# Peptides against a protein of PDB entry 4BOS, part 40

Target 1, 163 residues: chain A of PDB entry 4BOS
Amino acid sequence: PVLTRTVVPADNSCLFTSVYYVVEGGVLNPACAPEMRRLIAQIVASDPDFYSEAILGKTNQEYCDWIKRDDTWGGAIEISILSKFYQCEICVVDTQTVRIDRFGEDAGYTKRVLLIYDGIHYDPLQRNFPDPDTPPLTIFSSNDDIVLVQALELADEARRRRQ
Target 2, 163 residues: chain A of PDB entry 4BOS as posed
Amino acid sequence: PVLTRTVVPADNSALFTSVYYVVEGGVLNPACAPEMRRLIAQIVASDPDFYSEAILGKTNQEYCDWIKRDDTWGGAIEISILSKFYQCEICVVDTQTVRIDRFGEDAGYTKRVLLIYDGIHYDPLQRNFPDPDTPPLTIFSSNDDIVLVQALELADEARRRRQ

## One batch from the design tools (peptide; aimed at target 1 D70)

Design b1_p25_8 (made by RFdiffusion4)
Pose (drawn by RFdiffusion4):
Structure b1_p25_8 (pose): chain A 163 residues (1-163), chain P 25 residues (1-25)
Amino acid sequence: as target 2 above (163 residues)
Amino acid sequence: PTPADVAAQKAEREARDARFFAAIA
């Protein structure tokens, strides 16, 4: 089986669309983005002690309004929140310098999902099978460290191809 | 969807990520 990127629309919401794709087991639905952003705002507004002005670069309320727009990009704050909400590890494979940032690293989730990130775009990763009957898999066991190795290699290859 | 300035969005995201990771480091 081969680790594969599926290209989602680069419409400013790719982070949410990519996370949704992997946690739902391979469903591409761009319309999920507004609701996922509202979910983020709901969580950010619920903990102003943690989501402080220093962390957000603006007021809690300003950040909530900002993230609810259809043109703002999700990032680490959003990923950390979505990892907890979905109760899975979200592994971002960064093809800029070829590394993996593992959200939910120490929460002991049983599940793991992968996104590929080039500094601008987010796309979901999935495992494809050469058997006609076996659909791609987007959710992996937390014990499954080999998929992380394959993702690091895909990151190397993706970096080479992009250059 | 509303268009966004790619360079501004990239810088904004990097700055937020840096602040977030510094806060949990």

Design b1_p25_8_s1 (made by RFdiffusion4, then SolubleMPNN; from b1_p25_8, 10 letters changed)
Fold by OpenDDE base, seed 1:
Structure b1_p25_8_s1 (fold): chain B 163 residues (1-163), chain A 25 residues (1-25)
Amino acid sequence: as target 1 above (163 residues)
Amino acid sequence: TTPADIEAQRARRAELDARFYASIA
């Protein structure tokens, strides 16, 4: 079994596409972004006390309008929200630092999914199996620490290939 | 998108991420 990266389109919505891919078991659907953006906006709007201007850098309403644009980039805020929504730990391995940021790690989720991030683009990670009849795995046990090691190895390799 | 657009997006994301991480620390 090998952990591999599936390159999704760089269309400003790669984060949403990547999350959707892994939480849905490997379904590539770039058209998922608008609905996911709206979901984010709804959740942000629902808790203006937490999602304050201090966090958002703008008013709650302004952020909601902003994230719903088709050309704005999501980040940690969105990942955190999506982790809660999908009830899974979202692990993001950063190729620049070769570190994993874990979202939802203390929530008691039984599942984890993995993304790879290079400072600009997000891609989903999946485990491929030697048996061609066995579909790739995108949802892992939250106790599967081996996949985290593999993600770090993959990120380190990606870092070494960077110009 | 232009390189300037990408840089602007990257910078904005970085700022937002920093704010978020600081808030939950």
Scores: peptide ipSAE 0.705, ipTM 0.948, DockQ to the pose 0.550
OpenDDE base, seeds 2, 3, 4, 5: peptide ipSAE 0.701, 0.703, 0.599, 0.525; ipTM 0.947, 0.947, 0.924, 0.910; seed 5 fails the geometry check

Design b1_p25_8_s2 (made by RFdiffusion4, then SolubleMPNN; from b1_p25_8, 11 letters changed)
Fold by OpenDDE base, seed 1:
Structure b1_p25_8_s2 (fold): chain B 163 residues (1-163), chain A 25 residues (1-25)
Amino acid sequence: as target 1 above (163 residues)
Amino acid sequence: RTPANVEEMVARREELNARFYAAIA
């Protein structure tokens, strides 16, 4: 089995498209972004004590208005929120540093999904199998550390190719 | 299909979780 990258559109919603892809088992749907933005805004608005100005870098209301714009980029805060919502660990491998940032790693989730990040763009990762009739896997056990090694190898190769 | 609202997204999440746990059982 080989871990591979599925290139999603290089737009301001690549994070949301990538997360949707992996949690849905490999479904590419760039149209998911508006509703995912609204979901995040609703979650943030519902808990102003946790999602404070110190965490958000802006007031709770300002953040909600900001994230619902169709031209704003998601990052670590949004990944953390989506990890909690989907009840899964989200692992992001960075091609610039060849390091993995794990979101939700201490929450006790059974599932993990993987993204690859180049400093500005997110893409989803999937495991392909030698048997062409076996569909790719995007949702892994949170105990599957082999997939993390494979992600690092993929990121290292991407760095070598300057991708 | 993309969920039309937050309630549908929650329902979809539960469906996805159920499928996953059934698959690993």
Scores: peptide ipSAE 0.393, ipTM 0.853, DockQ to the pose 0.027
OpenDDE base, seeds 2, 3, 4, 5: peptide ipSAE 0.387, 0.340, 0.388, 0.364; ipTM 0.841, 0.833, 0.840, 0.833; seed 4 fails the geometry check

Design b1_p25_8_s3 (made by RFdiffusion4, then SolubleMPNN; from b1_p25_8, 11 letters changed)
Fold by OpenDDE base, seed 4:
Structure b1_p25_8_s3 (fold): chain B 163 residues (1-163), chain A 25 residues (1-25)
Amino acid sequence: as target 1 above (163 residues)
Amino acid sequence: VTPADVEEMVAEREELDKRFYESIA
């Protein structure tokens, strides 16, 4: 079993595409972004006390409008929201720092999914099996720390390639 | 998209995320 990266389009919505890919078990659907952006906006709008201007740097409404644009990038806010929505831990391995940011780690989720991030682009990670009849795995046990190690290895390799 | 555009987008996202991380820390 090998952890591999699936390259998704760099169309400003790679985060959403990547999340959708892993939470849906390996379905590549770049067209999912608009709906996911709307979902984010809906959730942000529903809690203006938490998603305040102090956090957003703009009014709640302005952020909602902003994130629904097709050329704006999602980030930690979106990942956090999506983690809660899909009830899974979202782990993002950063190739620049070779560290993993874990979203939803304190929520007690039994599932985790993984993304790889290079500072600009997000891609989903999956575990491939030697048996061709066994489809790639994108949803892991939250107890599977081996996959985190493998993710770090991928990040480290990526960092070395850039040097 | 120009390199300058990318830099601006990265900076904006990073600033946004920074505030969020601080809020949930």
Scores: peptide ipSAE 0.440, ipTM 0.873, DockQ to the pose 0.516
OpenDDE base, seeds 1, 2, 3, 5: peptide ipSAE 0.430, 0.437, 0.438, 0.435; ipTM 0.870, 0.872, 0.870, 0.872

Design b1_p25_8_s4 (made by RFdiffusion4, then SolubleMPNN; from b1_p25_8, 12 letters changed)
Fold by OpenDDE base, seed 1:
Structure b1_p25_8_s4 (fold): chain B 163 residues (1-163), chain A 25 residues (1-25)
Amino acid sequence: as target 1 above (163 residues)
Amino acid sequence: RTPADIAEQIARRRELNERFYASIA
């Protein structure tokens, strides 16, 4: 079994597409972004005490309007929200630093999904099996530390290729 | 996407990420 990257479009919504891909078991749907953006905005709007200007860098309402634009990039805020919404740990391996940022790791989720990030673009990760009849796996146990090691190896290789 | 657009997006994401990480630290 090997961990592989599925390259999604670089259309400013790669984060949303990548998250959707892994949480839905490997479904590539670039058209998912508008609805996911609306979901983010709804959740942000629902908790103005937490999602304050201190976090958002703008008013709650302004951020909601901003994230619903089709050309704005999501980040840690969106990942954290999506982690909670989908009730899974979202692990992001960074190819520039060869580090994994884990979102929702303290929430007690039983599932984890993985993304790879190069400082600009997000892609989903999946486990491919030698048996062609066995479909790729995108949802892992939150106790599966092997997949994290594999993600780091993949990121390290990606970094070396860029150098 | 232009280089200028990308640079702006990177800067914005960096700022937002920093704010978020600071809030949960």
Scores: peptide ipSAE 0.668, ipTM 0.942, DockQ to the pose 0.549
OpenDDE base, seeds 2, 3, 4, 5: peptide ipSAE 0.587, 0.636, 0.667, 0.583; ipTM 0.921, 0.933, 0.941, 0.921

## One batch from the design tools (peptide; aimed at target 1 D11 D70 W73 I120)

Design b1_p26_1 (made by RFdiffusion4)
Pose (drawn by RFdiffusion4):
Structure b1_p26_1 (pose): chain A 163 residues (1-163), chain P 26 residues (1-26)
Amino acid sequence: as target 2 above (163 residues)
Amino acid sequence: AAETLALEKELAFLEAELARLEAEAA
């Protein structure tokens, strides 16, 4: 089986669309983005002690309004939140310098999902099977460290191809 | 390299907003 990127629309909401794709087991639905952003705002507004002005670069309310727009890009704050909400490890494979940032790293989730990130775009990763009957898999066991190795190599290859 | 990445981000953003506006006009 081969680790594969599926290209979602680069409509400013790719982070949410990619996370949704992998946590739902391979469903591409761009319309999920506004709801996922509202979910983020709900969580950010619920903990102003943690989501401080220093962390957000603006007021808690300003951040909530900002993230609810259809043109702002999700990042580490959003990913950390989505990892807890979905109760899975979200591994972002960064093809800029070829490394993996593992959200939910120490929460003991049983599940793991992968996104590929080039500094501008997010796309979901999935495992494809050469058997006609076996659909792609987007959720992996937390014990499954080999998929992380394959993702690092895909990051190397993706970096070479992009250059 | 940082300036190039910033310009690429700006270009990607503007292209996404242009596509959104064309879709609304249609």

Design b1_p26_1_s4 (made by RFdiffusion4, then SolubleMPNN; from b1_p26_1, 17 letters changed)
Fold by OpenDDE base, seed 5:
Structure b1_p26_1_s4 (fold): chain B 163 residues (1-163), chain A 26 residues (1-26)
Amino acid sequence: as target 1 above (163 residues)
Amino acid sequence: MEEELRRRREEAAEAARRAAEAARAA
């Protein structure tokens, strides 16, 4: 089995498209962003005590209006929220630093998904199998550390190509 | 624009850390 990257459109919603892809088992739907943005806004609005200005960097209401715009980019805050919503660890391998940032690692989730990040753009990762009849895997065991090693290798290769 | 995006994501990462810390303290 080999870990591979699926390139999603380089639009303002690449994070949402990538997350949707991995949590839905490999479904590419660039049109998923508006609903996911609304979902995040709803979650944030529902708990203003937790999602305070100190956390968001802006008022709760301002954030909700901002994230629902079609031209704003998601990041770590959105990833953390989506991790909790989908009840899975979201691992982001950074090609610039060759490091993995793990969201939800202390929540006790049994599942993990992986994204690759180059400082601007997000793409989803999947495991391909030798058997052509076996579909790619996007949801892994939280105990599968081999996939993390493979992700680091993939990121390292990407970094070398840019040097 | 690329530099601005990087700065925004770094800021978001810091906010996420604060959120995680708050969750652990609750």
Scores: peptide ipSAE 0.032, ipTM 0.664, DockQ to the pose 0.032
OpenDDE base, seeds 1, 2, 3, 4: peptide ipSAE 0.019, 0.026, 0.021, 0.027; ipTM 0.568, 0.635, 0.603, 0.635; seed 4 fails the geometry check

Design b1_p26_2_s1 (made by RFdiffusion4, then SolubleMPNN; its pose is not in this set)
Fold by OpenDDE base, seed 4:
Structure b1_p26_2_s1 (fold): chain B 163 residues (1-163), chain A 26 residues (1-26)
Amino acid sequence: as target 1 above (163 residues)
Amino acid sequence: MPLSEEERRRAEEERREEVERRRREE
């Protein structure tokens, strides 16, 4: 099995598309972003005490309006929220630093998904199998550290190629 | 890990520029 990336459209919603891809088992749906943005806004709005201005960098209401815009870029805050919503660890391997940021690692989730990030663009990662009848795996055990090693290798190679 | 508003804005702008660059090259 080989860990590979699926290049999603380079648009303002690559994070959402990538997350949707991995949590849905490899479904590429660029149209998923609006609903995911609304979901995040709803979650944030529902808990102003937790999602404070200190966390959001802006008022709760301002953030909700901002994240629902079609051209807003997702980042660590949104990943954290999505990790909690989907009840999975989201691991982001950075090609620039060859490091993995793990979101939700202390929540006790049994599953993890992986994204690759180049400082600008997010793509989902999946494990491909030789058997064509076996679909790629996008949801891994949170104990599967091999996939993290593979992700680092993939990122390192991408870095060498300036990808 | 959470980015400040300023950091997010800068990163977002850089990403926007890069997205447009990539689109032009495709």
Scores: peptide ipSAE 0.061, ipTM 0.696, DockQ to the pose 0.115
OpenDDE base, seeds 1, 2, 3, 5: peptide ipSAE 0.033, 0.049, 0.028, 0.034; ipTM 0.662, 0.707, 0.651, 0.663

Design b1_p26_2_s2 (made by RFdiffusion4, then SolubleMPNN; its pose is not in this set)
Fold by OpenDDE base, seed 4:
Structure b1_p26_2_s2 (fold): chain B 163 residues (1-163), chain A 26 residues (1-26)
Amino acid sequence: as target 1 above (163 residues)
Amino acid sequence: MALSAAERAAADARRAAAVAAARAAA
């Protein structure tokens, strides 16, 4: 079993495409972003006390309008929201620092998904198996530390390719 | 703008699918 990266389009919606890919078990759908953006906006709008200007950097309504644009990038806020929505940890391995940022780690989720991030672009990660009849795995146990090690190795390799 | 009924249903279905997939995953 090998952890591999699936490159998704760099169309400003790579985070949404990547999350969709891993939570759907390996379905690449670049057209998923508009609905996911609306989902984010709906959740943000539903709790203005929590999603305050202090958190959002703008008014709640302004943020909702902003995230629904097709040219705005998702970030930590979106990852946090999507983690809660899908009830799983979202682990992002950063190729610039070779570190993993874990979202939802304190929520007690039993499953995790993995993304790789290079500072401007997100891609999904999957575990491939030698048996061609065994489909790739995108959802892992939250206790599977091996996959995190593999993600770090993948990120380190990616970093070396840039140097 | 909030999700339409169809969009909400689709989102819920995706969440359910993700949960099911997570349970099936080793």
Scores: peptide ipSAE 0.026, ipTM 0.556, DockQ to the pose 0.025
OpenDDE base, seeds 1, 2, 3, 5: peptide ipSAE 0.026, 0.024, 0.025, 0.026; ipTM 0.670, 0.632, 0.641, 0.648; seeds 1, 3 fail the geometry check

Design b1_p26_2_s3 (made by RFdiffusion4, then SolubleMPNN; its pose is not in this set)
Fold by OpenDDE base, seed 4:
Structure b1_p26_2_s3 (fold): chain B 163 residues (1-163), chain A 26 residues (1-26)
Amino acid sequence: as target 1 above (163 residues)
Amino acid sequence: MPLSAEERAAAEAERRAKVAEEEARR
């Protein structure tokens, strides 16, 4: 079993495409972004007290309008929201720092998914199996720390290639 | 696509903590 990266389009919505890919078990759908943006906006709009201006960096309404644009980028807050929505830990391995940022790590989720991030682009990670009849795995046990090690190895290799 | 800047990162971290706490209480 090998952890591999699936390159998704760099169309300003790579985060959403990547998250969708992993939470749906390996479905690449670049057209998923508008719906996911609307989902996030809906969640944020539903609780303006929780999603305050201090958290959002802008008013609740401004954020909702902003995130629904096709050219705006998601960040940590969007990942956190998606983690809660999908009830899974989202682990982002950073190729610049060779560290994993974990979202939802203290929520007690039993599942985790992985993304790789290079500072400007997100891609999903998957585990491929030698048996061609066994589909790639994108949803892991939250106890599977081996996959985190493999993700760090990928990040380290990517960093070395850039040096 | 970058993660939040330092100022926003702190706020987001706090939010994550609150969300996690809420989830953990269930």
Scores: peptide ipSAE 0.032, ipTM 0.667, DockQ to the pose 0.039
OpenDDE base, seeds 1, 2, 3, 5: peptide ipSAE 0.031, 0.025, 0.030, 0.030; ipTM 0.633, 0.637, 0.616, 0.633; seed 2 fails the geometry check

Design b1_p26_2_s4 (made by RFdiffusion4, then SolubleMPNN; its pose is not in this set)
Fold by OpenDDE base, seed 2:
Structure b1_p26_2_s4 (fold): chain B 163 residues (1-163), chain A 26 residues (1-26)
Amino acid sequence: as target 1 above (163 residues)
Amino acid sequence: MALSEAERAAADARRAAEVAARRAAR
């Protein structure tokens, strides 16, 4: 089995598209972003004590208005929120640093999903199997460290291509 | 705890079945 990248549209919503892809088992829906943005805003608005200005970098209301815009980029805060919402670890392999940032790693989730990030764009990762009749996997065990090694290999290869 | 290759393969098979079932339901 090999870990591969599915390139999603390079728009301002690539994070949301990528997360939706992996948590829904390989469903590419570029139109999912508005709903996911609203979901995040709803979660943030529901707990202003936790999602404080210190965490958000802006007031709770300002963040909610900001994230619902179609031209704002998602990042670590949104990933952490989505990790909690979907009850899975979200692992982001960075092709610039060849490092994996794990979101939700200490929450005790049994599932993990993987994204690849180049400093600007997010794409989802999936495991393809030699048997063409076996659908690719996007959801892995949180104990599957092999998939993390494979993600690092993809990132390292991507970095080498840029050098 | 890290999975062995065999454990990974078994987990993949189970998860693949779950994914297939979910896709079939769409």
Scores: peptide ipSAE 0.183, ipTM 0.775, DockQ to the pose 0.017
OpenDDE base, seeds 1, 3, 4, 5: peptide ipSAE 0.034, 0.040, 0.019, 0.140; ipTM 0.679, 0.656, 0.572, 0.741; seed 4 fails the geometry check

Design b1_p26_3 (made by RFdiffusion4)
Pose (drawn by RFdiffusion4):
Structure b1_p26_3 (pose): chain A 163 residues (1-163), chain P 26 residues (1-26)
Amino acid sequence: as target 2 above (163 residues)
Amino acid sequence: AAHAARLAAAQAEFDAVLAERKAAEA
C-alpha cells in the first residue's frame, strides 16, 4: 500500500477541510469549514487564561472573530484544539524542511491521522490499497509507526518534486 | 521579503478559488 495525498481546494480553509477528511475516514466536504471554525471559536473563548493575548497576538474576542472568517488560515492553535475534540493524534508532515509535528503526542490517543503541509497548503494523506475492494484508510493506530516513516519519505519526495 | 510575497500571492489565489467555488454552488 502507498501513502497518497488527495488535493483539497485551496480556498483558505484547507486545514479544516483536510482534518475533516481524515478524521471522518475519507470524506471531502468543503462546507464543513464554517462549522469547524465556530467550534474553534467556542473553545478559544472558553479558556482565556490559556488563550491569552500573548498567545493569540490579539484579544480572545478578536481571535474568535478572526478565525470565524472564511479567509483566515488555521494553524497550530486550531490543530491542537481539533486533536483533542476528535481525540486523535494529528500528525502534520512539513515538507518545507521534512519533519513531523505530532499534535496529541502525549495524550495517549489510540488513533492517528496525517496531513501534508508545504508552508502554504494543507492536504490530507491516506493509505491506498492495490485491491479493488479495499477503500483508502485515513485513520491509523497510534502503534503504527511505519506510516510515520512512509510519510517522512513522502515528504522528501514531495519536497524534491516541488523544487 | 520573499516569504511575505509568497504568502500574499497564496492569499490572492485562495480568495479566487473561494469565489469560484461559491459561484459554482449558487

Design b1_p26_3_s1 (made by RFdiffusion4, then SolubleMPNN; from b1_p26_3, 17 letters changed)
Fold by OpenDDE base, seed 2:
Formats: sequence, structure tokens, C-alpha cells
Structure b1_p26_3_s1 (fold): chain B 163 residues (1-163), chain A 26 residues (1-26)
Amino acid sequence: as target 1 above (163 residues)
Amino acid sequence: SALEEQLRRAREEALAVREALQAALA
């Protein structure tokens, strides 16, 4: 088994496309972004006490309008929300630092998914199997530490290639 | 309504993320 990345379009919605890919078991759907943006905006709008200007960097309403645009980027806030929504740990391996940021690590989820991040672009990760009849795996056990090691190795290789 | 149910679920999700986000951003 080898951990590999699937390069998704380098558009402003790569985070959403990547998350959708891994949580849906390897479905590449660049058209998923509007729906996910709407979902996040709805969640943020529902709790203005927590999602304050201090957290968002803009008013709650401004953020909701902003995140629903097709040319704005998601980040840690969006990943955290999506982690809870999909009830899984989202692990982001950074190719610049070769470190993993874990979102939802304290929530007790049994599942984890992995993304690779180069500072501006997100791609999903999957485990490929030598048996062609076995489809790639995108949802892992939260106890699978081997996949984290493999992610770090993949990130290190990407860093060396400046990818 | 469907919208009310969606908002209810969204609020529950937002509240559940609160502590985790606070820890991450602190």
C-alpha cells in the first residue's frame, strides 16, 4: 500500500474539493464547492456569539457573504467546521514544514482523512493498493499512525521536489 | 420547516466546534 495524492484543480476551492474527495471515498467533484461554502456560511450564521469578528476577522454577516463567493479561500476555521460536520479528524500535512496539523483530534472520532498542503494549495491523499480490484482508501482509522508516517514521507518528497 | 431544521443542525455543529476552535486559535 502506498499513500499518494490526487491533484485537484488549482482554483480557489481546492480545500473544499479535497475534503469532499476524501470524505466521499475518492470522488473528484470540483462542482461541490458552492454547496460546501453554503453549508459553512449557514453554520457560522447560526452562532454569531462564537463566530465573532475577533474570530472571523470580519463581521459574521460579512464572512458569510465572503465565504460563499467562488474566489475566496478556506482555512483552519473551515477545516474545523468540516471536521465536526463529517465527524472525522482532518489531518493536513504541510510540505513546507513537513508537519501535520490535526483538526478534530480531541473529539474522539474513529475516522481520519488526510490532505496535503503546500502553503496555498490543498490536495487529497489516498492509499493505493497493489490489487487493481481494491479501490483506493481515503478514510482511515484514527488509530492508524502508519498513514501519518506515510504522509510525512510524502510531504518530505514533495518538499525536495519543491512541489 | 426545512430551513428551520437546517439552521438547528447548523447551530448544533457550530456549538460543538466552539471549544476546539478556541483551543486551536488560542
Scores: peptide ipSAE 0.048, ipTM 0.595, DockQ to the pose 0.020
OpenDDE base, seeds 1, 3, 4, 5: peptide ipSAE 0.033, 0.034, 0.039, 0.046; ipTM 0.561, 0.552, 0.567, 0.572

Design b1_p26_3_s2 (made by RFdiffusion4, then SolubleMPNN; from b1_p26_3, 14 letters changed)
Fold by OpenDDE base, seed 3:
Structure b1_p26_3_s2 (fold): chain B 163 residues (1-163), chain A 26 residues (1-26)
Amino acid sequence: as target 1 above (163 residues)
Amino acid sequence: AEEEARRAAAAARAAAVRAELAERLA
């Protein structure tokens, strides 16, 4: 088994495409972003007292309008929200630092998914198997530390290639 | 119906999201 990267389009919605890919078991749907953006906006709008300027960096309404645009990038706020929505740990391995940022690590989720991040672009990660008839795995056990090691190795290789 | 289900799910997750987001971004 080897952890591999699926390159998704760099269309400002790579985070959403990548998250959708891994949580749906390996379904590439570049058209998923509008609905996911609206989902996030709905969650944020549902609690303006919590999602304040201090958290969002802008007013609640401004954020909701902003995130629903098709040319704005998702980040830590969106990942945190999506982690809770999909009830899974989202692990982001950074090729620049060769570190893993874990979202939802203390929530007690039984599953985790992996993304790779190069500073501007997100891609999903999957485990491929030697048996060609066995489909790739994108949802891992939250206690599968081997996949985290493999992600770090993949990131290190990417860094060495300046990718 | 799908939109209604989505909104209901979003609302149900809001409370759980708040706690984690605060910790992550603090």
Scores: peptide ipSAE 0.025, ipTM 0.601, DockQ to the pose 0.022
OpenDDE base, seeds 1, 2, 4, 5: peptide ipSAE 0.017, 0.018, 0.020, 0.019; ipTM 0.447, 0.456, 0.496, 0.422

Design b1_p26_3_s3 (made by RFdiffusion4, then SolubleMPNN; from b1_p26_3, 17 letters changed)
Fold by OpenDDE base, seed 2:
Structure b1_p26_3_s3 (fold): chain B 163 residues (1-163), chain A 26 residues (1-26)
Amino acid sequence: as target 1 above (163 residues)
Amino acid sequence: AEEEALRRRAAEEARAVRAALLEALA
């Protein structure tokens, strides 16, 4: 079993494409972004008391309009929201620092998914198996620490390529 | 009920992450 990176389009929706890929079990769908953006906007709009300007950096309405644009980037706030929505830990391994940022780590989720981030672009990670008839795995046990080690190794290799 | 709890947890996490990011950038 080898952890590998699936390169998604380098557009401003790479986060959404990557999250969709891992939570849907390895489905690459670059057209998923509008729906993902709308989902986030709907969640945010539904609770302006919680999703305040202090959280969003802009008014609730401004954020909703902003995130639904096709040229705005998703980040930590969106990852947090998607982690809660999909009830899974989202682990982001950073190739610049070779560190993993874990979203939802204290929520008690039984599942985790992994993304790789280079500072500007997100890609999904998957575990491939030697048996070609066994499909890649994108949803892991939250107890699977081996996959985190493999993610760090992958990030370290990526960092070395850029050095 | 569960949906509201979901939104609340999401907001709390988002707030914490944003605060940490802003602090790191300061």
Scores: peptide ipSAE 0.033, ipTM 0.547, DockQ to the pose 0.024
OpenDDE base, seeds 1, 3, 4, 5: peptide ipSAE 0.025, 0.025, 0.026, 0.018; ipTM 0.531, 0.570, 0.567, 0.511; seed 1 fails the geometry check

Design b1_p26_4 (made by RFdiffusion4)
Pose (drawn by RFdiffusion4):
Structure b1_p26_4 (pose): chain A 163 residues (1-163), chain P 26 residues (1-26)
Amino acid sequence: as target 2 above (163 residues)
Amino acid sequence: SAEREAEIAADLAEKRAELAAKQAAL
């Protein structure tokens, strides 16, 4: 089986669309983004002690309004929140310098999902099978460390191809 | 819509410029 990127629209919401794709087992639905952003705002507004002005670069309310727009990009804050909400590890494979940032690293989730990130775009990763009957898988066991190795290599390859 | 596609292209172009400037500074 081969680790594969599926290209989602680069419409400013790719982070949410990519996360949704992998946590729902391979469903591409761009319309999920507004609701996922509202979910983020709900969580950010619920903990102003943690989501402080220093962390957000603005007021808690300003951040909530900002993230609810259809043109703002999700990042580490959003990913950390979505990892907990979905109760899975979200592994972002960064093809800029070829590394993996593992959200939910120490929460003991049983599940793991992967996104590929080039500094601008987010796309979901999935495992494809050469058997006509076996659909792609987007959710992997937390014990499954080999998929992380394959993702690191895909990151190397993706970096070479992009250059 | 065409207007929306132009806005998205402009945002992406700005984001690439900012990332390129940050990498050149390192």

